# Designs tried in a protein design run: peptides against a protein of PDB entry 6GMG. Part 43

Target 1, 331 residues: chain A of PDB entry 6GMG
Amino acid sequence: DSDDRVTPPAEPLDRMPDPYRPSYGRAETVVNNYIRKWQQVYSHRDGRKQQMTEEQREWLSYGCVGVTWVNSGQYPTNRLAFASFDEDRFKNELKNGRPRSGETRAEFEGRVAKESFDEEKGFQRAREVASVMNRALENAHDESAYLDNLKKELANGNDALRNEDARSPFYSALRNTPSFKERNGGNHDPSRMKAVIYSKHFWSGQDRSSSADKRKYGDPDAFRPAPGTGLVDMSRDRNIPRSPTSPGEGFVNFDYGWFGAQTEADADKTVWTHGNHYHAPNGSLGAMHVYESKFRNWSEGYSDFDRGAYVITFIPKSWNTAPDKVKQGWP

## One batch from the design tools (peptide; aimed at target 1 G63 C64 H277)

Design b2_p13_4_s3 (made by RFdiffusion4, then SolubleMPNN; from b2_p13_4, 5 letters changed)
Fold by OpenDDE base, seed 1:
Structure b2_p13_4_s3 (fold): chain B 331 residues (1-331), chain A 13 residues (1-13)
Amino acid sequence: as target 1 above (331 residues)
Amino acid sequence: SLPPLGPQAVIPP
């Protein structure tokens, strides 16, 4: 329900942002000020600053997903998603662990499953794959060349992704990227594109045909990565929030964080950009705020979510929405 | 400590 969503007004191209404020160990600002920063830092097309268009401002107004949307150029499809799950830990904790005082069996199993995911390893896998893809893109001037390069890279690394079907999201991701086909984008030239990463936090218990306990406490078997590849089937993610466990309790539908293509090797030093809610300056929610978080604060997530995925998509190299280095806050 | 989190909008189907 976003009937009170409003598109932020345009900001002059040369207007500098106000300083960000520290908030919960993060850098925080109002959405209009983020637009100012975005125009100064991320708006560049072929080296030239651009004013954020009305369409882009509308996308941004959607909240955290809007941050990913405006920077990736498309609404997240989440088709190429990665995670890491420790099956041995999961089995061991189920066998030898004990429910906490007052914890139901379903709650215990859901918690153990959540704790068996490793956000850092999931992120690392996505970065690894993005790196392979970027190497495959470098000298490829048509899709066929890209796919051939990709297969060779995977074979050299003995990566299980080499066994994926040609029609899988892994191989089809580039051709399904709108900006790849645009004249001022990739112009069907893979070498003009680069892989970028964003993350989604969401709830596992989304199956309406499952037990109420799974909807309240999580589905331990849902949204696990495939062995070897780390691929997560996101087809059953319908943005359904966690069910309340007590009267008056409510949960948020999802959270998106934008990483882009930062080259910082230390995961803990990477910066993630996300929004708190959709922009409703005249509503009860108020104006949208944008946060820039380090990985630790991003990956901790909320109790609203028990799954995290790291997703790969593509943008033109001529865009500056995914620079090698991201500075937290302003100035 | 976590900052407040509210509902995020989705595109119409």
Scores: peptide ipSAE 0.418, ipTM 0.920, DockQ to the pose 0.847
OpenDDE base, seeds 2, 3, 4, 5: peptide ipSAE 0.313, 0.416, 0.413, 0.403; ipTM 0.826, 0.920, 0.919, 0.917

Design b2_p13_4_s4 (made by RFdiffusion4, then SolubleMPNN; from b2_p13_4, 7 letters changed)
Fold by OpenDDE base, seed 5:
Structure b2_p13_4_s4 (fold): chain B 331 residues (1-331), chain A 13 residues (1-13)
Amino acid sequence: as target 1 above (331 residues)
Amino acid sequence: SRPPLGPQAEIPP
């Protein structure tokens, strides 16, 4: 329950950020200072700085999901999600591996499944698909032209996504993006849009009808990518946290990280922006802090989560929330 | 080590 959530106050448009501080190998700042940085660096619409609106500040106050929400312009739907899973590794480890001392069979299977996901390959797949989409967008002035271009690109690359149904989130993602339809956004012109990426960490054992062991230690079969496409069915993700394994233990519902459209080829050098919790300056949680992490620190995740997905959505090219280069911290 | 992580707010699906 987020009843103690508070919307951060407005920051003057000309106020410069205070320096970020190093924290756990990341750049850290309080949410109010992130708003200042955002206004200086990411707020630009058609080259003009904008003050973060009350609505945007309210979105941001939600925590990590708020960072993605403010920068993408919409609450994450997670429909176009990618991951990489090593099926051979999983099968071999289950067959030849043994539970550790004190580890239950269910805990062993959950751990092996978690370890069989490759975050770097999942991220790379999302970047590959985003690149294909961006090429399809570039000279398309209506949705039909975009879809035709996309199909051609996929055919040229012999990509399994070409076999997806027309109702697939893959083909419907653009038309389902609110900013695509906005007059000051895409204005129904695909060439005004670009693909962007964010990541979600979450728990696999969300089925309340499943065994207690799956809810505690993970469901090894849940949220696996489809072979060839890398698409993850996210329809069963309901933001249900991991079940406690001991008295007093509690787990977080999810974690979101914003990447945008960075062009850095080295995954390890990419910057991911995320929040530690919802903003509750008068509550026990305290003020929200924003972190800028390198990929290694982001992809490591937490024990709260055993799945990671890399999600594609779209923003107008006129927005500067997803620049080619992101600098960690301030200055 | 990782920074402490707390609950994230959400809107109903």
Scores: peptide ipSAE 0.526, ipTM 0.947, DockQ to the pose 0.798
OpenDDE base, seeds 1, 2, 3, 4: peptide ipSAE 0.522, 0.523, 0.524, 0.523; ipTM 0.947, 0.947, 0.946, 0.947

Design b2_p13_5 (made by RFdiffusion4)
Pose (drawn by RFdiffusion4):
Structure b2_p13_5 (pose): chain A 331 residues (1-331), chain P 13 residues (1-13)
Amino acid sequence: as target 1 above (331 residues)
Amino acid sequence: FLKVYNEKNYEAF
């Protein structure tokens, strides 16, 4: 009867996954089967396949956060985040639009703010920034050389990110990555690391001392990207879900999608990996399923979330959780 | 396809 979280059992390294295919842009499989796929194509350490450890299987069983947790080796902090927001469209649609049939002004403002974000450009911004970071750490063998290389290209590229504080989430992103300091990971050598990207969908109205309207319909001024840099201050994100509008209405508080470091230029052809909920086959929600969605399927989102952030973190190059190519389903 | 499981998210955090 218990809807308790259980850890999926260990899968032998030779066990191949059951086949599955995408339907209308998304593929899904039970977590036990995804572990088999992950061990075949994502588990490599210096080219050697590995079994998903007990710890990794535990992390994965927590739901959508599990895929990102496993692939990055760290519970996601969302410290370095990017998004795109059309300020002109937002200001214009507020002073020229009107609420629709059955909207409070608070609901109208909340929706317009939501629709003003552009998740394609937001992902595109994180893409170009991660590329600059990877070029900066290519031949840099200490952090100082990495930071010098990073500032040099940002200044020459006239990127407002060059003026970020030395201790900002941007410039401190590499040094604050646990695997960067680990002797078996980056060992304080930026050349042994790689920038990767994952995404978080979440709710904007997370201030418990704010009006109910913002908790139910969103805070338009919350989680907007800074101009020039596109950085999103995630410090006030507390994993608080959207408040219900009527009794019985339940919302999920966040969703994580793993992109990695795919080389595909078509943002619409990129694949994003995420789970539906925690693993509980003997309980109410059932077994966890891992979804592999095309970008547009992922960026479609849900009414639960009115904000999207594209996050950059680092993993060691010796890993294979962020390969150049990601294929939906199996084989 | 998402289901409400926020307490488990808090545990994971």

Design b2_p13_5_s1 (made by RFdiffusion4, then SolubleMPNN; from b2_p13_5, 8 letters changed)
Fold by OpenDDE base, seed 1:
Structure b2_p13_5_s1 (fold): chain B 331 residues (1-331), chain A 13 residues (1-13)
Amino acid sequence: as target 1 above (331 residues)
Amino acid sequence: SHKDDNEYGQEAL
């Protein structure tokens, strides 16, 4: 019951975190201890540590999405999403592959589609685009200058994104970021902003008008990236979970992982921060836990999901929620 | 609301 969610209490600004617990290649801690780490490492505004506000603690209490929410400063809109899909692999496996023993045709097709996504290439595409955006932001003091710089960068790289409509999520993402307009944020100055990345895992078979098989085993044609750009149309993602395949089976609707703006070139060494569920210390779910996972652990996902997207948004450069280096765990 | 969608979000991963 959503009614069991509790906002974590305030932590003193000078309170140091307890050590994180290692768990299957992840570092794990309770949400209150993450708040302590966040205040020491990520809370800085203009170089000064801040106590996590009640509003920020409330956002965080929502679980996996709460981690992305508190660090990005806004609820995820998922408008600027990237992925990589191997169409040739998909076609060849459908043609030459066979269902496993006990696997239905629909289950086979759904699995083959899931396996045709490349999480590493999807992440790399998002990083590439974020880098282009950051170059366009660097010396732009108004939105017009930013857009002009962005178009020039894309033209120089012969990037297919140069052909996107001016109203596309790609060009409108900055102006639609609340912190860009805030006086203590971007103050309408693009050069005060930077691009950041988070990831969402979700189910492809969300169309209620589709077959039951697509809802149970996935829709092989849903949420594919556009050729050349890598853009995913997320408009049909309504946070609908996978349909049960057996009695008593249930699936979660989504997972979110925060990357920010790490500069580590090796994808396998990047750290992804995520939560297990909303904070319910007195409820059946218990206290919220926060995980810091390596990319391999994050990108593996769960059987609940058959799609992963890497999303770009923006935060003020004065925030330290997306540092160049993230250390897993504590100390 | 976005809040309502979150309350039903991650139960247990």
Scores: peptide ipSAE 0.034, ipTM 0.745, DockQ to the pose 0.131
OpenDDE base, seeds 2, 3, 4, 5: peptide ipSAE 0.032, 0.033, 0.033, 0.031; ipTM 0.741, 0.748, 0.743, 0.738; seed 3 fails the geometry check

Design b2_p13_5_s2 (made by RFdiffusion4, then SolubleMPNN; from b2_p13_5, 8 letters changed)
Fold by OpenDDE base, seed 3:
Structure b2_p13_5_s2 (fold): chain B 331 residues (1-331), chain A 13 residues (1-13)
Amino acid sequence: as target 1 above (331 residues)
Amino acid sequence: SLKDDNAYGQEAA
């Protein structure tokens, strides 16, 4: 019942967080305690701590997407998404593999497709592109300069993204970022912005005109990255959950994880922040919890999802929602 | 389990 969503109350700016609790190899806390941590660690604007505003607390209350929302400053549009898919592995397994005992052909194909995605390579591709974009931003004081720099960087690296259309999400992402246009944000100065990354888990079988099998077991052909670029067309992602495969079974529509701009080179040591559900302390779902997970825990996902995308967006450099180093838990 | 705690995220326009 979406009507049970409640905005968490304000926390005093000087209040320190309570210790996080270990949960399934993650650091876990209730949403109000995360707000306390956020105010101490991530709230800084131009080096000054800020109390999380009522608007930001309302965004956060939406659950997993709320964590990404409050830290990115924008509801995720997911337009600039990357993944890695092993086409050879997929073809080989379909040809030489066979369904497991009790597994239908459709279930087998869906599983093989899911397993053909490489989450680590997808993440690394997003990081690579973010780095290129950051270099292009660094000395650019208008959008034209940014785009020119970006094209030069891509050409130097012989990156297939150089062939993307000027209207593509890749080139339009910055101009479509609200904080870029804000006076107290980028103020239309690319050099004041930096690229950041979040991840979305979702279901491939969202086409209502497709077979029931695809909706239940996945669409093997859906949401694959384009060769060379790694770009995923997310236009068909409508937040439709997996269809039940058995009576009484239900699946979640999506999951979001916030990475930001961590500089840790080892993917396995990176920290991903995400929530379980919208905040409903007086409802059946209960209070929202926030998790800080290592990449392994995040990338594992759930059976609810067979796709993972790594999305690039932008925030002002004056924000501290995407620091170079993220510490898991508290203290 | 963590999965049991997961629920639908809300969309915001």
Scores: peptide ipSAE 0.035, ipTM 0.766, DockQ to the pose 0.376
OpenDDE base, seeds 1, 2, 4, 5: peptide ipSAE 0.035, 0.034, 0.034, 0.033; ipTM 0.764, 0.733, 0.735, 0.730; seeds 2, 4 fail the geometry check

Design b2_p13_5_s3 (made by RFdiffusion4, then SolubleMPNN; from b2_p13_5, 8 letters changed)
Fold by OpenDDE base, seed 1:
Parts: sequence; structure tokens; C-alpha cells
Structure b2_p13_5_s3 (fold): chain B 331 residues (1-331), chain A 13 residues (1-13)
Amino acid sequence: as target 1 above (331 residues)
Amino acid sequence: SHKDDNEYGKEAA
């Protein structure tokens, strides 16, 4: 029950975090201890530590989405999303593969579709695009200059994104970022902003007008990336969870993981920060926990989800919520 | 929707 959500209390600015708990390649801690780490490591504005505000603590209290929210400065809109899908693998497995024992045709097709997504290639595509955007931002002092730089960069790389409409999420993402317009943020200067990445896991079978099989086992055709660009149309994502396949089964609506702007070239060494659920210390769910996971642990996901997207947004360069290096756990 | 929760808890294995 969302009514049990509580805003974590303030932590003193100079309070050091307790050690994180290691668990199967992840580092785990309670939300209040993450606030302590965040204040020491990620809170900096123009090089100065900041106490996490009540508003930021409230955002964080929403769970996995809260971690992305507090670090990006806005609730995720998911408009600029990327993935990678192997169409040839999908077609080949459908043609030559067979359902497992006890697996229905719909289950088989849903599973094959899920397995045809490549999380690593999807992540790499988002990083590639973020890099192009960052180059376009670096020498641009107004939006027009940014857009011109972006088009030139895309043309030089022969990137299919150069053919996107001027009103597409790709070109409009910067202007739609609140922190870009803020005086203490970008102040309408693109060169003060940087591209950052987060990931969302979700269910493909969200269409209530579709078959029960699609809602239970996935929609093999839903949320595929466009060829060449890798863009995913997220407009049909309504945070609807997977339908139960058996009595008593329940699924979560989504998961969010924060990457930011890490420069680690090896995807397997990148750190993803996420939460388990909203903070309910006095409720049945209990206190919120924050996890720092390696890419392998993050990209494995859960049976609740059959889609992953890697989303680009922007933050001011003066923020330290997306540093070049992220260390797992504490110390 | 704005301010959505992941209502079901997931813990690391």
C-alpha cells in the first residue's frame, strides 16, 4: 500500500556511512545509509557538499524510481530510450525451436522474444549516443548551436538518428529538461549540461485489449527498437505489471537502475544503483534498501520483466550525481 | 504516471 510510504529523516552532512553489505556481486544498504553516502559522494553542487533536501528525500522514498529521480533531478519520462534486438535470432528460434515440456506456444514466443534482446548492445548504443550528444553540448551556448552540432556529429558518423524529425524525443530531450532552464542549472546554456543514462525494466504485455496470453507471457512484437537508430517507442509503457500465470503469483510494475555518466569502458565493471521498494519502515514492506549492482547483476533482471531500455537524459555538469567513476559499496 | 512506486519488494539473492 503506497499509503505506508514515509520520507526518510535528514542525515547530518558530515555523517559517514556504515559499511555496505556485500551480496552476490551487489552491495546493499538501508536507505538512510545511502543518504549518508550520497551526501559524501554525489551531493556536490559546484564542488560543495550538500545535505539531501526534504524534497530529494521524498523522491528517493519511492524506491527504485526514487534513486533515478533524486540523481537525475526529475521523474523519469523515458522518452529517449534505446535497446538492441536480434531479429534474425528471433526468426530462427521461432522457426527451428520448439516449446519446452509444458510450455505453451505463447510462452515459447514470449521467451524467445525476451532472449532476442541484447542488454549489452542496448547499453552500448545508449553510451554511443550519449557520447555524441556530449560532444554537441560541449561547444554550444544556445539550443540552436547544440542542434546544429548534433546534426553535424550524426552526419559525420553516418548515424540513422540524423533522419529523425526535429520534434522527436532525440532532438527535444534537452529543451524538455527542467534543470536546463534553471538559473543554477544549465541556465539555457547547453555547454553546462551533460548526457546521463539510466535503465528501466518493464513488461511488454501491457495492452489490456490484447490476448490474455500476451499479458501473461509477453507480447513478442512490443517495444522493439527501430532499425538503425535503436530507438524504442515507450509511449505504450503504462507501468502495468505482468499478469499472473498461476494463483497467488504477483509481479512488480518496473525496475529502474541509475548509471549516470561512468567512463568505464568495460560494461561488466559498471555500477548500477537501484532500490527494492518504496520506504515503508512501519509497514509490511519494511525499510527501503538501496543496491549497487554490477551490470551483469542489473541486466539479468527478473521474471517480472521481459524488456529493458536504456534511457538518456541530462543533468547540469555542476552536479556530482553522475561522476566518471562509481565505487560499489562503502568504504 | 507521475510518482509511481514499485509496490512489491525485491531483494538481492
Scores: peptide ipSAE 0.036, ipTM 0.753, DockQ to the pose 0.104
OpenDDE base, seeds 2, 3, 4, 5: peptide ipSAE 0.036, 0.034, 0.035, 0.034; ipTM 0.749, 0.741, 0.747, 0.743

Design b2_p13_5_s4 (made by RFdiffusion4, then SolubleMPNN; from b2_p13_5, 9 letters changed)
Fold by OpenDDE base, seed 4:
Structure b2_p13_5_s4 (fold): chain B 331 residues (1-331), chain A 13 residues (1-13)
Amino acid sequence: as target 1 above (331 residues)
Amino acid sequence: SHKDDNAYAQEAA
């Protein structure tokens, strides 16, 4: 019941965070303390620290999606999503593998499909594309220049994305970003924007018209990336959780992790920021906690999810919500 | 709704 969600109170601008709690390679803190860190580290607009606004605190209070929301400046649309799927592995395992003891055929196929996704390669694809986009943005002062640069970059790399339709999420993503159009944001100047990345974990078996087995164990054919581009059609993602496999079992609808624009070349050393649930300090769930996890911890996910997508969006370069380096925890 | 929240607690693992 989300009715007990509460907006965290304002924190003084100069209040320093308390130390984070280390846990299994992650750094953890309560949401109010994250607000303190955010104000010290990520809040800067044009180099000036900002107090997190009531609106931003309201966004943040929604949990994992709130972390991505407050840092990206908009609710995730997930239109420009990437993944990597090993089709050969999938086919081979289906052909030569067998269900585990007690595992149904549907459960086996769902598991094999899940295991055929490569989170690291998916992440690397998103980083590659973001890099191309950033090069295209660098000296482009209007959208036309950006698109021309982008096409040129893609052609030089012989990237299959060059064949995408002009109306595709790939080419329309920038113009559809609210902060790009804002006077104190991009002000319609692509060179004032940069590409950033977040990740979403979700369930493949969301089609209510499909079999119960697919809803319980996954749809092996759903949310696969297109060959060559790595693009995932996210249009059928409606935030529907996995169906229970036993009485009393329940699954969460999604998880979001914020990466931003870290320049760390080693994927395993990148930091992902995410929340556990909506902020309900007086409810059964309790206060929201924020985690800063290494890629290994993030990409592992939960049994609630069998898909991971890496999504590109844009923020103004004047924002510091996506710095080159993210330090885990505090201090 | 577009403003769906993460309704379940997650543990750091």
Scores: peptide ipSAE 0.034, ipTM 0.747, DockQ to the pose 0.090
OpenDDE base, seeds 1, 2, 3, 5: peptide ipSAE 0.034, 0.034, 0.033, 0.034; ipTM 0.746, 0.745, 0.739, 0.745; seeds 2, 3 fail the geometry check

Design b2_p13_6 (made by RFdiffusion4)
Pose (drawn by RFdiffusion4):
Structure b2_p13_6 (pose): chain A 331 residues (1-331), chain P 13 residues (1-13)
Amino acid sequence: as target 1 above (331 residues)
Amino acid sequence: SVSLGPNAVVPPP
């Protein structure tokens, strides 16, 4: 009867996954089967396949956060985040639009702020920034050389990110990555690391001391990207879900999607990996399923979340959790 | 469609 979280059992390294295919842009498989796929195409350490460890299986079983947790080796901090927001569209649709049939002004403002975000440009911005970071760390063998290389290209590219504080989440992103300092990971050598991207969908109205309207309909001024840099201050994100509008209405507090470092230029052809909930086959929600969605399917989101952030972190180059290509389903 | 459920709570360290 228990809807307790259970850890999926170990899968032998030779066990192949059951086949599955995408339908209308999304593919899904039970977590036990995804572990088999992950071990075949994502588990490589210096080209050697590995079994998903007990610890990794435990992380994965937590739901949507599990895929990102496993692939990055760290519970997601969301410290370095980017998004796109059309300020002009937002200001114009507020002073020119009107609430629709059955909206409070707070609901109208919350929706307009939501629709003013552009997740394609937000992902595109994280893409170009991660590329600059990767070029900066290519031949840099200490952090100082990495930061010099990073600032040089940003200045020459007239990127407002050059003026970020030395201790900001942007410039400290590499040094604050645990695997960067690990002897078996980056060993303080930026050339052994790689920038990767994952996404977080979440709710804007997370201030418990704010009005109920913002908790139910959103805070338009919350989690907006800074101009020029596109950085999103994630420090006030506390994993608080959208408040219900009527009794019995439940919302999920966040969703994580793993992109990695795919080379596909078509943002719509990129695949994003995420789970539906924690693993509980003997309980109410059932077994965890891993979803592999095209970008538009992922960025469609849900009413639970009115905010999207595209996050950059680092993993060692010796890993294979962020390959150049990601294929939906199996084979 | 994906039927979402809550994610498991991660305890504090």

Design b2_p13_6_s1 (made by RFdiffusion4, then SolubleMPNN; from b2_p13_6, 5 letters changed)
Fold by OpenDDE base, seed 2:
Structure b2_p13_6_s1 (fold): chain B 331 residues (1-331), chain A 13 residues (1-13)
Amino acid sequence: as target 1 above (331 residues)
Amino acid sequence: SVKLGPQAEIPAP
């Protein structure tokens, strides 16, 4: 399926991007031009501009996940994921609502479940947690100090995450980050790291043992956040796409959006970077395009997906892949 | 609206 994937060629380090501008909240450019932009804006290590390596270009060629991959420095593990689900809305709508004309019960339940997720609140929860983590990182020079700081921060906020197991993705996320251990990365110094956020859209109905209806219309009970913490168990996400509801229908496996560590307080003004598909310039899909979308454009999602998660990971502070401000387009 | 195509995957570890 990805046999026609091609690694984009290297771009000269000093080559400026071709200009592109946002339209209706989204800016779009071809992957090669994004590489040029990335080299000018995001490539910096310790303040020094870098050419995107062959490895990084290969990662990027994977599509939307490649955008997150190249900017986070690792393939997404999705272990520390957050969402917001309105249980009361869900229950009330199921109780008081009715299927639309021609809508099956399963379709109705799947739709109601999808609509009961709040992408903005999920994102805000992730940002809140990332902020707590960043405070815990700031003056911690070893993992023990980080964990101690984190527990203190959580206690001060009376956050339910304080009750998570020490092996929870919440506490283990830093030590499981390759760049934390790298000599040129964190070098095992938490204070050299910062929390960053990306988002994944995916399908809930991935259980092969479940009903066909759940695979077609969603599993209303799948991938809900835990009450209090907002943590989503992503262990059952196997990148299985939605099942076709009609002959010839096909759905995409997932979508990833990179946020990083933007400081913009207004969620609607935040920029999400993502890709349309893997890079296949000689194939039917064509060249990969990279999008810089406002939150509304990102959070709208697609019919391919009924779940959104906001995931926290870490990168070295010396990397400029997650700047405080992200601008759409060029210049 | 953006038309999404297949996203490439690496084998799950």
Scores: peptide ipSAE 0.359, ipTM 0.884, DockQ to the pose 0.775
OpenDDE base, seeds 1, 3, 4, 5: peptide ipSAE 0.103, 0.029, 0.030, 0.176; ipTM 0.766, 0.720, 0.724, 0.776

Design b2_p13_6_s2 (made by RFdiffusion4, then SolubleMPNN; from b2_p13_6, 4 letters changed)
Fold by OpenDDE base, seed 4:
Structure b2_p13_6_s2 (fold): chain B 331 residues (1-331), chain A 13 residues (1-13)
Amino acid sequence: as target 1 above (331 residues)
Amino acid sequence: GVTLGPQAVIPPP
């Protein structure tokens, strides 16, 4: 029950973090200690450290989505999402594969669909697009110049995104970013903004009008990327969790991981920051914990989810919430 | 207003 959620208290700006706890390739800490790290490393505006505001602490307290929220400056809209799906693998496995012992046909199809998504290729596609966007932003001082640059870049790369409608999430993403319009943010100057990436894990079987089997085991046809562009239609994602397959079983609605704008070329060495649940220090769930995971740990996900999307948004270059290099843990 | 979905409860790794 979200009624137990508490906003973490303020931390002094000069307070150093306690050491993170290493666990199976991840670094873990309690939310208050993450606030300390955030203030030391990520809080900078125009090169000056900032104390995390009460509003930001409140955003953070919402758990995994809170980590993305505080670092991106807005609640995730998930409109510009990318993934990679191997259609040939999917068809081949359905044709030539067999259900495991005790596995239903629906469970088999759902599993095969899940396994046909390539998380690494999906992430790489998002990085590719973010790079193109950043080039288009670099010397553009108004939205028109940005859009012209973007179209030119896409044409040069023969990218299918060049054929998207002007009203698509792809072309409208910048203008729909609140921080782009803020005086202390982009101030309507694209060259003051940069593209950033986060990821969402969620369940495919969210259609209430579909079969119970799809709700329990996944919808093999749902949330596939469009060929050529890699764009995923996220309009049907309503944060509905997987349906229980047995009495007493429960699943969670989503997971969010923050990547930002790391320049590490090796995907396996990139760091993803996420939370376990909303902050409830006096409730049954306990205090919120923050994890810094390598891509392998992040992309593995949980049985709660059968889809992963990589989403692009924008932040001002003056913010330090998406640095080129992210160090796992503390010190 | 921002529509907030249900809060996630993710088990530890």
Scores: peptide ipSAE 0.065, ipTM 0.778, DockQ to the pose 0.090
OpenDDE base, seeds 1, 2, 3, 5: peptide ipSAE 0.052, 0.050, 0.038, 0.050; ipTM 0.762, 0.761, 0.752, 0.772; seed 3 fails the geometry check

